# Ledger of designs, part 40: peptides against a protein of PDB entry 6FRK

Target 1, 411 residues: chain A of PDB entry 6FRK
Amino acid sequence: NEEVLNAMLKEVCTALLEADVNIKLVKQLRENVKSAIDLEEMASGLNKRKMIQHAVFKELVKLVDPGVKAWTPTKGKQNVIMFVGLQGSGKTTTCSKLAYYYQRKGWKTCLICADTFRAGAFDQLKQNATKARIPFYGSYTEMDPVIIASEGVEKFKNENFEIIIVDTSGRHKQEDSLFEEMLQVANAIQPDNIVYVMDASIGQACEAQAKAFKDKVDVASVIVTKLDGHAKGGGALSAVAATKSPIIFIGTGEHIDDFEPFKTQPFISKLLGMGDIEGLIDKVNELKLDDNEALIEKLKHGQFTLRDMYEQFQNIMKMGPFSQILGMIPGFGTDFMSKGNEQESMARLKKLMTIMDSMNDQELDSTDGAKVFSKQPGRIQRVARGSGVSTRDVQELLTQYTKFAQMVKKM

## One batch from the design tools (peptide; aimed at target 1 F332 D335)

Design b2_p16_6_s3 (made by RFdiffusion4, then SolubleMPNN; from b2_p16_6, 8 letters changed)
Fold by OpenDDE base, seed 3:
Structure b2_p16_6_s3 (fold): chain B 411 residues (1-411), chain A 16 residues (1-16)
Amino acid sequence: as target 1 above (411 residues)
Amino acid sequence: SELDLFEKILKALEAL
């Protein structure tokens, strides 16, 4: 029994190491799991696999819990949030995502660019902020990040902003000059929260990077970026362990909406390949698919129109990258759609929608849309001309719709 | 469940 346990734990440890979980954390987890499993209960014919999986899940949940309550902004107060992290971590993009998140929640939010090191940092922040309609501050002439941060914080405090996000300079390496600059900015603006932004794709380097930031600056929160299905996510555990700070948000892609509050249970479920059923439900609920009850009801009755398909494509496009949605479904591995296939899949969906935009209500609302087109082939030629596509592309769409409608009728 | 239906829809859309 102990040999079987040790063999199964070896497989779990290998899978966690392959998932970019730090080797020290994997060793500690193995010892904790081995100590938490009663070998006598395993002898009594209990499902050994489920017992080990539950013990592993429980210990992973503990690894992402720093035992510290996450900082939360206070409504009607001025909350200064300073961002720190390496260049290429997604820090600047994450500042814009967080600002947009709070703005959508009805917070008076602004952005400050205190990155004087990177040429065009202010222009990039300004572009992102302008697209999101977020007020911003920065300088083209001031080279001291402390002055820019202080002036920007004072300006937005005087204008009664509730969320004041300060983006700082990043470096390509852990440099003492970066840490001194971050400390000077932090001392000048006295942030209510310091957010470390970490790239999940750096794998085993996550611990050392997160520790280097925490040892120099009072990091109170972590945001993990590039969790777009390619990053195995194990680096997030290393960040929590090293910073002793909670993960507050995750970045799940390049879009401004590819940003969500961190949830421990869904994240660990995803890391173990169990899927993120809860996060899928939350995303479906956030889409305010009030029209989804009517769709679910139609689907239960085996009714499916080209309009219903169009609305589903819109919903998929609103849920973000298709690979992320798939990576949330149990049994769909994160490997199912490479990034190349995702852009191609989104372009394909958009092409199909453009074809449907050239259809009339009779064609869209028919429960047998393919038969409407088969009875009157001149409709295919009209739609093809209207959408700028071939008659073959319209026939392919109708073939896809027919396959889908046949699957819905079998549900 | 609504979730099982949604999962079936997503699987059906992948097959497209």
Scores: peptide ipSAE 0.011, ipTM 0.382, DockQ to the pose 0.065
OpenDDE base, seeds 1, 2, 4, 5: peptide ipSAE 0.008, 0.011, 0.008, 0.007; ipTM 0.367, 0.383, 0.306, 0.349; seed 2 fails the geometry check

Design b2_p16_6_s4 (made by RFdiffusion4, then SolubleMPNN; from b2_p16_6, 8 letters changed)
Fold by OpenDDE base, seed 4:
Structure b2_p16_6_s4 (fold): chain B 411 residues (1-411), chain A 16 residues (1-16)
Amino acid sequence: as target 1 above (411 residues)
Amino acid sequence: SLLDLFEKIIKALEAL
């Protein structure tokens, strides 16, 4: 029994190391899992593999919980959020993503570029901010980041901004001059939150980098970027352990919408290759699908209408890129949709919705919508003309609906 | 396919 446990733990430890989990954390996890597994319960014929997986999952959940409540902005206050991190960590992009996230939630959000070191830093921030319609501040002539940060924070405080995000200079290496500059900026603007941005793709270097930042600046939050790539996210555990600060968001791609609140359970499930079922649920729940229970209940009764399908397409469109949704489903790799196929898939969804916008309530609310169209082929021609598509496109939609409705009836 | 996605979303929702 102990040899089998040790063999299984060795496989788990190997998989965690291959997921960029720090070797010290993997050792500690191995010991904690061994201590949490009652050998007597393993004797009772319980699925030893499932028990070990559950123990590993539980200990990973503890590793991403620093035991500290995440800072959250206060509505109607001026919340200053300072970003720190290395050049190439995705810091500047993440500032724009966070600003856009809060703006979409109805916060008065702005961006400050205090990166004076990188040529074109302000132009990049300005481009991102302008594209997202986010107010921004920076200078082409001022070289002191303290002055830019102070002036920008003061300006946006006076304009009653609620979320004031300050992007700082990144360096290619941990240089003392970078940390001194960050401290001077932090002292001048007195941020309510300091966010360390870390690239997940740096693997085993995550601990040392996160520690170096925490030892110099009062990091209170972590954002992990590039979790869409080959990075399995194990570096996130190292960041939490080193900073003793919660992960608040993750970056899941290059687009401004490729950004989500960090969820512990989904993240660990994904890290273990179990998929992100809970993150799929949370995304589904964040959509205020008050009708999801009603939909699930209809599905249980084998009822599925074209309207129900339209609502689900709206939900998928709100969840963001199709690749992200697919990457949350167990057994779909992150690579399932190339970047080209994603825009085509969204365009296809939008085309299907446009066809359905030309349907009437009788067609949309029929429990046998395909039969309504089959009995009166003139409806297909009406919908095709109304939506500016071919009769073939309408028939393809009805064929997809019919296949789906048949599956719902078999459940 | 979009169908395969819906199937998997539903299966994921049912597994909860």
Scores: peptide ipSAE 0.026, ipTM 0.398, DockQ to the pose 0.066
OpenDDE base, seeds 1, 2, 3, 5: peptide ipSAE 0.012, 0.013, 0.024, 0.007; ipTM 0.359, 0.392, 0.477, 0.302; seed 2 fails the geometry check

Design b2_p16_7 (made by RFdiffusion4)
Pose (drawn by RFdiffusion4):
Structure b2_p16_7 (pose): chain A 374 residues (1-38, 47-273, 303-411), chain P 16 residues (1-16)
Amino acid sequence: NEEVLNAMLKEVCTALLEADVNIKLVKQLRENVKSAIDNKRKMIQHAVFKELVKLVDPGVKAWTPTKGKQNVIMFVGLQGSGKTTTCSKLAYYYQRKGWKTCLICADTFRAGAFDQLKQNATKARIPFYGSYTEMDPVIIASEGVEKFKNENFEIIIVDTSGRHKQEDSLFEEMLQVANAIQPDNIVYVMDASIGQACEAQAKAFKDKVDVASVIVTKLDGHAKGGGALSAVAATKSPIIFIGTGEHIDDFEPFKTQPFISKLLGQFTLRDMYEQFQNIMKMGPFSQILGMIPGFGTDFMSKGNEQESMARLKKLMTIMDSMNDQELDSTDGAKVFSKQPGRIQRVARGSGVSTRDVQELLTQYTKFAQMVKKM
Amino acid sequence: FEELEERRKLLEHLAE
């Protein structure tokens, strides 16, 4: 049985290593689902599913904008990850939700970058800012957020150039662009086909600049996007959106369950009964109930107080014979009145007859009356 | 005391 756990566990470790999941997290997840584990494919895959939900959970809720206020969003990520494409996908998303959205092109390096964001904004009917001539992105971003602030826009999305960590020149310029415009949220856009080099770059981005949200693009293909577990752990940020194509409407919010599945592959007879049950639990205590001075009208009249401390076990063989629909029903007496066929199976395996209930049903009706009167 | 009086009346009613 120890060999059936390991053959089926190394087959999921390969399933995650092929899904570009970091080898550090696969080796760690393997001994996490081995330590926490101490119709067969369901008792195993349910334990694997709960261990994955433990990893995709960063514990941090997403940054959401406020209507009627200026929200500046700054895009960061590697070269070619889809920042300019996801810039128009997001401005189009909120503009369709009713936000005064606008775009700014703060890329002064990549050829045809302003022309790219200009044509994506021209098509989606979204205001845009940038420059062919301005070579300082701190100037393009500052003079753009200033322009769209004096025009009272609510979603101002600043696009930046691609950068990697070994370029300290572009990492300083990213920090100065973030300090000039002071964004309310910084989004780390990552390609879904990224391998093992993802945790190092995503961590260096978090260190130089405050990353609060992560977007995973190019998920409409064969890439399952296992590199996102290493960006969530590095940036401490949840995934808010995913990209699912080249167009502007190929964009939707991140849902954890489908991504992990792809990455993996009035008084009733019941109340009359409980009130009784507590009066039998408090039943050996009936002599305490006759204690009150001037209240002892009677005590154990006709000896029938002894069987009121004996009927509740026999009535419990009826509850023992009841399932969760009759037991958890608001009216435990209405489930059997409509279907007196349930009065025969309660009588069979519990040893009580269907006759005994007629005297009980009269005793029930009288008890149900004096509680609605209560 | 009042709760004990109520539980007693329930027992008297069950004796009937």

Design b2_p16_7_s2 (made by RFdiffusion4, then SolubleMPNN; from b2_p16_7, 9 letters changed)
Fold by OpenDDE base, seed 1:
Structure b2_p16_7_s2 (fold): chain B 411 residues (1-411), chain A 16 residues (1-16)
Amino acid sequence: as target 1 above (411 residues)
Amino acid sequence: VEELIRLKQILELLSE
């Protein structure tokens, strides 16, 4: 039993290392799991695999929980939020995403660019802020980030802004000059929250980076970026372990809406490849798919038409990044989260829809669309010519439709 | 939940 446990724990540890979980945390988790597993309960014929999975899940949840309550802004107050992080961490993009998040929640939100080091930093922030209709402040001529941050914070305090986000300079490396500048800015503006932005794609380097920031700056919150399929998310555990600060949000793509509040349970479930059913439900509910009631009724009656399939493809396309949707569904591997696969998947859906756009109402609304085409092969040739595809492409669509319709009839 | 199950099945069939 101990040998079987050790073998299974070795597989779990390998999978966690492949998910960019820090080697020290994996070792700690292994010992914690061993200590939490009752070997007597394992002997009683309980599903050893489920028990180990549950123990691993619980210990991962503990690793993401720093035991500190996350800072939240106070309504009707002036909340100053300072962002810190390396260049390329997604810090500037994340400032805009957080500002947009609070603006959509009815907060009076603004952005300050205190990055004087990068040429075009203010232009980039201005472009992002203007697209999102977020008020912004910065300078093209002032080189002292303390002056810019102080003037911007004072301006927006006087204008009764509730959320004042300050973006700071990044560096390519951990440099003492960067930390001194961050401390000078923090001392001048007296932020209510300091947010460390971390790139999850740096893998095992997440611990060292997060520690270097925490040792120099009073980080109170963490945002993890680039969780868009290349980063397996294990770096988030390293950030919490090093900073002792909660993850408050995650960035899940390049779009301004690719930003969500951090939820511990869904995140760990996703990290383990169990999917995020809650996040998928929330995302489906945000889409206000009121038109789905008619589909639900048809599916309850075992009816599924080519039109119903077309409407489902439209709904999938409306859900936004296909990679994010797939990554929320249990049993879809992380390989479907790659940006290349998203564009290819969307192109495939669009191609299928273009084929269906060349079908007539009799073909689309038939309860057995494939049989309509099988009885009159000339329909396949018409649709193929109308959509600019091969007859094989139309036959492949009809084969897929037949598989769907058979599944719906079994429900 | 039923809609999500259906979406999953749709996506599974599209992945084949």
Scores: peptide ipSAE 0.009, ipTM 0.421, DockQ to the pose 0.107
OpenDDE base, seeds 2, 3, 4, 5: peptide ipSAE 0.009, 0.007, 0.008, 0.008; ipTM 0.400, 0.403, 0.397, 0.409

Design b2_p16_7_s4 (made by RFdiffusion4, then SolubleMPNN; from b2_p16_7, 9 letters changed)
Fold by OpenDDE base, seed 4:
Structure b2_p16_7_s4 (fold): chain B 411 residues (1-411), chain A 16 residues (1-16)
Amino acid sequence: as target 1 above (411 residues)
Amino acid sequence: VKELVELKEILELLSE
């Protein structure tokens, strides 16, 4: 039993390291999981794999919870939100995304460009803000970010803006001059929240970077960017650990709408390759697809059929940037994001749908579709022949369905 | 040096 536990923990630790989870956190997680698993309960014939996965999941949830309530803006007040982070972290884009998010929620939002270091920073912010119809402030001539930030904050306070976002200078490196500038800006404007923006793609460097910012400025919130890319998001755990601050939002693409409130459970599920059902549901609801309520109700009852999966695939094909949505489906996340362009991902989904088109209503509408196929292996061969695919391809689809259906049954 | 230390720590974690 201990050997099996150690072997499974090794696989999990490897997967977490490959997901850019900091080595120290992985070690701590391993110890915490070992201490949380009663080996005696594992002897009772419970699915050891499920117990270990649950223990891992529970400990990962603790790692993303700093035990501090996230700051939230107060309606009818002037909330000053200062952004800090390195150049290339997506900070400037994230400022616009956050402003747009609050604007869409009916907040009076504005943007201040206090980045005097990067040529064209103000033009970029102005372009983004103008496209989103967000009021903005900045200067082409003022080189002191403290002056720009102070004047902009004062202006927008006087105009009764509720959300005042201040974008600061980024640097390519952690430089003392950057931190001093950030401190001077923070002291001048006295922000209600300081948001650290971190690129998830920097991998193991996330901890050191996040710590360097926290040691210099009173970071109270974290936003993680580039979670649509090759980054599996393990760096987010490092950011929380280092800053002791909650992740409040995630950036999931290049578009201004590719921005979501951070949800712990879906994030950890995605990190473990379990998918993000809640995020899928939220995205499906945002599309106002007519059949969404019926599907959500089935999911709430732990019912999930191959037909329901097919309908989800149809919805996904309608949503556009396909890679992001596939990453939200249990069992599709890791294999689909790593190797293909968007066209290849669509081709793979279309292949899966073509396999399902060769299934009969009994197979599609069964609440345990995988069991229907397992009881009568000749069905796999029929479907494979009907769809022009290998029996292996059908088995892979059924394996993915089984993973999803098991997750839905536990919800 | 940092990369080597990290690699060593990874290898140690995986060797356990």
Scores: peptide ipSAE 0.008, ipTM 0.453, DockQ to the pose 0.009
OpenDDE base, seeds 1, 2, 3, 5: peptide ipSAE 0.006, 0.005, 0.000, 0.005; ipTM 0.331, 0.340, 0.324, 0.302; seed 1 fails the geometry check

Design b2_p16_8 (made by RFdiffusion4)
Pose (drawn by RFdiffusion4):
Structure b2_p16_8 (pose): chain A 374 residues (1-38, 47-273, 303-411), chain P 16 residues (1-16)
Amino acid sequence: NEEVLNAMLKEVCTALLEADVNIKLVKQLRENVKSAIDNKRKMIQHAVFKELVKLVDPGVKAWTPTKGKQNVIMFVGLQGSGKTTTCSKLAYYYQRKGWKTCLICADTFRAGAFDQLKQNATKARIPFYGSYTEMDPVIIASEGVEKFKNENFEIIIVDTSGRHKQEDSLFEEMLQVANAIQPDNIVYVMDASIGQACEAQAKAFKDKVDVASVIVTKLDGHAKGGGALSAVAATKSPIIFIGTGEHIDDFEPFKTQPFISKLLGQFTLRDMYEQFQNIMKMGPFSQILGMIPGFGTDFMSKGNEQESMARLKKLMTIMDSMNDQELDSTDGAKVFSKQPGRIQRVARGSGVSTRDVQELLTQYTKFAQMVKKM
Amino acid sequence: VEEMEEMRKLLEHMAE
């Protein structure tokens, strides 16, 4: 049985290693689902599913904008990850939700970058800012957020150039662009086909600049996007959106469950009964109930107080004979009145008859009356 | 006290 756990466990470790999941997290997840584990494919895959939900959970809720206030969003990520494409996908998303959205092109390096964001904004009917001539992105971003602030826009999305960590020049310039415009949220856009080099770059981005949200693009293909577990752990940020194509409407919010599945592959007879059950629990205590000075009208009249401390176990063989629908019903007496066929199975395996209930049903009706009167 | 009086009256009705 120890060999059936390991053959089926190394087959999921290969399923995650093929899904570009970091080898550090696969080796760690393997011995987490091994230590926490101490119709067969369901008792195993359910334990694997709960262990994955533990990893995709960063514990941090997403940054959401406020209507009627200026929200500046700054995009960061590697070269070619889909920042300019996801810039227009997001401005189009909120503009359709009713936000005064606008775009700014703060890329002064990449050829045809302003022309790219201009044509994506021209098509989606979204205001845009940038420059062919301005070579300083701190100037383009500052003079753009200033312009769209004096025009009272609510979503101002600043696009930046691609950068990698070994370029300290572009990492300083990213920090200065973030200090000039002071964004309310910084989004780390990552390609879904990224391998093992993801945790190092995503961590260096978090160190130089405050990353609060992560977007995973190019998920409409074969890439399952296992590199996102290493960006969530590095940036401490949840995934808010995913990209699912080249167009502007190929964009939707991140849901954890489908991504993990792809990455993996009035008084009733019942109340009359419980009130009785507590009066029998407090039944050997009936002599305490006759204590009160001047209240002892009677005590154990006709000896029938002894069987009121004996009927509740026989009535419990009826509850033992009941399932969760009859037991958890608001009116435990209405489930059997409509279907007196349930009065025969309660009588079979519990040894009580269907006759005994007629005297109980009268005793029930009287008890149900004096509680609605209560 | 009043709760004990009420539980007693319930027992009197169950004895009836």

Design b2_p16_8_s1 (made by RFdiffusion4, then SolubleMPNN; from b2_p16_8, 11 letters changed)
Fold by OpenDDE base, seed 1:
Structure b2_p16_8_s1 (fold): chain B 411 residues (1-411), chain A 16 residues (1-16)
Amino acid sequence: as target 1 above (411 residues)
Amino acid sequence: VEELINLLNILKLLSE
């Protein structure tokens, strides 16, 4: 039993290392799991795999919980939020995402650009803020970030803003001059919260980076970015372990709405490849897919038409980043989360819809659409010509539809 | 939830 446990723990440890979980945390987790598993219960014929999975899940949940409550802004007060992080971490983009998140919730939100080091930093912030209709402050001529931050915070306090976000300079490496500048800005503006922004794609370097920031600046919150790429999110565990600060939000793409509150259980479930069923439910509920009731009723009756498939493709296209939705589904591999595959998947769906736009109502509304085309092959040639595709492309669509309609009939 | 899982299984088959 101990040999079986050690073999399974080795597989889990390998998978966690491949998910960018820090080697020290993986070792600690292995010891904690080994101490938490009752070997006598494993001997009693319980599903050893399920028991180990549950123990691993429980210990990962503890690793993302620093035991400290996350800071939350107070309604009707002026809340100053300072952002810190390296260049390329997604800090500036994340400032705009957080501002937009609070603005959509009815908070009076603004942005301050105190990055004087990077050429075009203010133009980038201004572009993002203007697109989202968020008030902003910065300078093209002032080179002292302390002056810009102080003037901007004072201005927006006097205008009774509730959320005042300050973006600071980053560097390509850890530099003492960067940390001194951050301390000077923090001392001048007296922020209510300091947010460290971390790129999840740096893998095993997350711990050393997060520690270097925490040792120099009083980081109280963490935001993890680039969870839409090949980064499996293991760096988030390293950030919490190093900073002793909660993850408050995650960035899941390049769009301003690719930003969500951090939830521990869904995140760990996704990290283990179990999917995020709760986040999927929340996202579907946010989409107000009221038209799904009629579809669900048809599916319950085993009816599925080409029109029903077309409407499903429209709904998928409305759900936003297809990669994010797929990455929330149990058993969809990380390969569907690659940025390249999303545009290709959306282009494929749009191509299939264009083929269906060349179908007539008799073809679209038939309960056996594939049989309508099989009985009259001339329909395939008409649709192919109308949509500018090959007869093979139309046959592939009909084959996919047939597989679908057969699944619906078995439901 | 079950309906959404079914829709997602639908999407999976269409992505293959």
Scores: peptide ipSAE 0.019, ipTM 0.519, DockQ to the pose 0.108
OpenDDE base, seeds 2, 3, 4, 5: peptide ipSAE 0.009, 0.018, 0.010, 0.018; ipTM 0.474, 0.511, 0.491, 0.517; seed 3 fails the geometry check

Design b2_p16_8_s2 (made by RFdiffusion4, then SolubleMPNN; from b2_p16_8, 12 letters changed)
Fold by OpenDDE base, seed 1:
Structure b2_p16_8_s2 (fold): chain B 411 residues (1-411), chain A 16 residues (1-16)
Amino acid sequence: as target 1 above (411 residues)
Amino acid sequence: IEELKRLLEILRLLSE
């Protein structure tokens, strides 16, 4: 029994290490789980496997909980949020995502670019902010980030902004000059919250990085980015352990909508490979797939148009990386998630949609779209010319549509 | 979930 327990714990420890959980945390978890099981085995006739799973889950939840309540902005007040993190952590993108998140919730939000180190930082922020219709501030001439941050914060305070996000300079490595600059900015603007942005893909380096930031600046919140890729999120545990600060949001892709409030239970469930059914349901509901009741009814009647296919492609693109969606479904293994295949698949979907944008309503709304094109081959040539593709590409689209329509009829 | 499974199956077939 002890050997079986030790074997199962070894497998769990291996899986956690493969998920980029820090080796010290894995060791601590192993000992905590052992101690918890030894106590519970005396009390409950529960299946050992379920008991181990529950114990592991419970201890992982504790590792993600710093025991500190997350800072939340106050409605009708000016909330200054300073972002800190290394270059390439996704900090600048995350600033825009957070601003957009609050804007969508009816907060008056703005962005300040206090990154004077990176050439084009302000242009990048301006581009992102403009696309999201978020007010922004920065300078092309001022080189002191303290001056830019102070002027920007003062400007937006005077304009009664509720969420004032300050993006700071990153560096490729932990440098004392970076930390001094961050401290000077923090002292000048007096932020209500300091958010450390961490790239989950750095794996075992998460602890050392997070600690270095916490030792120099009063990090109060953590945002973990790049949880869309190969990063299984174990670095998040290291960030919480090092900063003693809660994870408030996670970045789940490159799109501005690939950003969600951190939920402990779904995160740990996903980390353990149990899937995230709740997050999947939430994501499906956010897509307003319920407006697809009409589509579902059509599908039930074996009707599937090119327009219906186009709408499905739009929904897929709104869901973000297909890999993330699959990773939310229990039993869809990691092998489905070759990175190369996803970008190519999305590019393929975009190409198909571009072809469909050159179709007319009669073609799009026909219950037998392929037959409409087969009866009048001149339509294929028109669509090909309109979309800048070959007639072969249009034929391939129609072939795919026909395959889908046949599957829908079998449903 | 069943609708999502169907959508995913459709996507799988598109990726092949």
Scores: peptide ipSAE 0.018, ipTM 0.500, DockQ to the pose 0.122
OpenDDE base, seeds 2, 3, 4, 5: peptide ipSAE 0.017, 0.019, 0.016, 0.016; ipTM 0.450, 0.476, 0.462, 0.463; seed 3 fails the geometry check

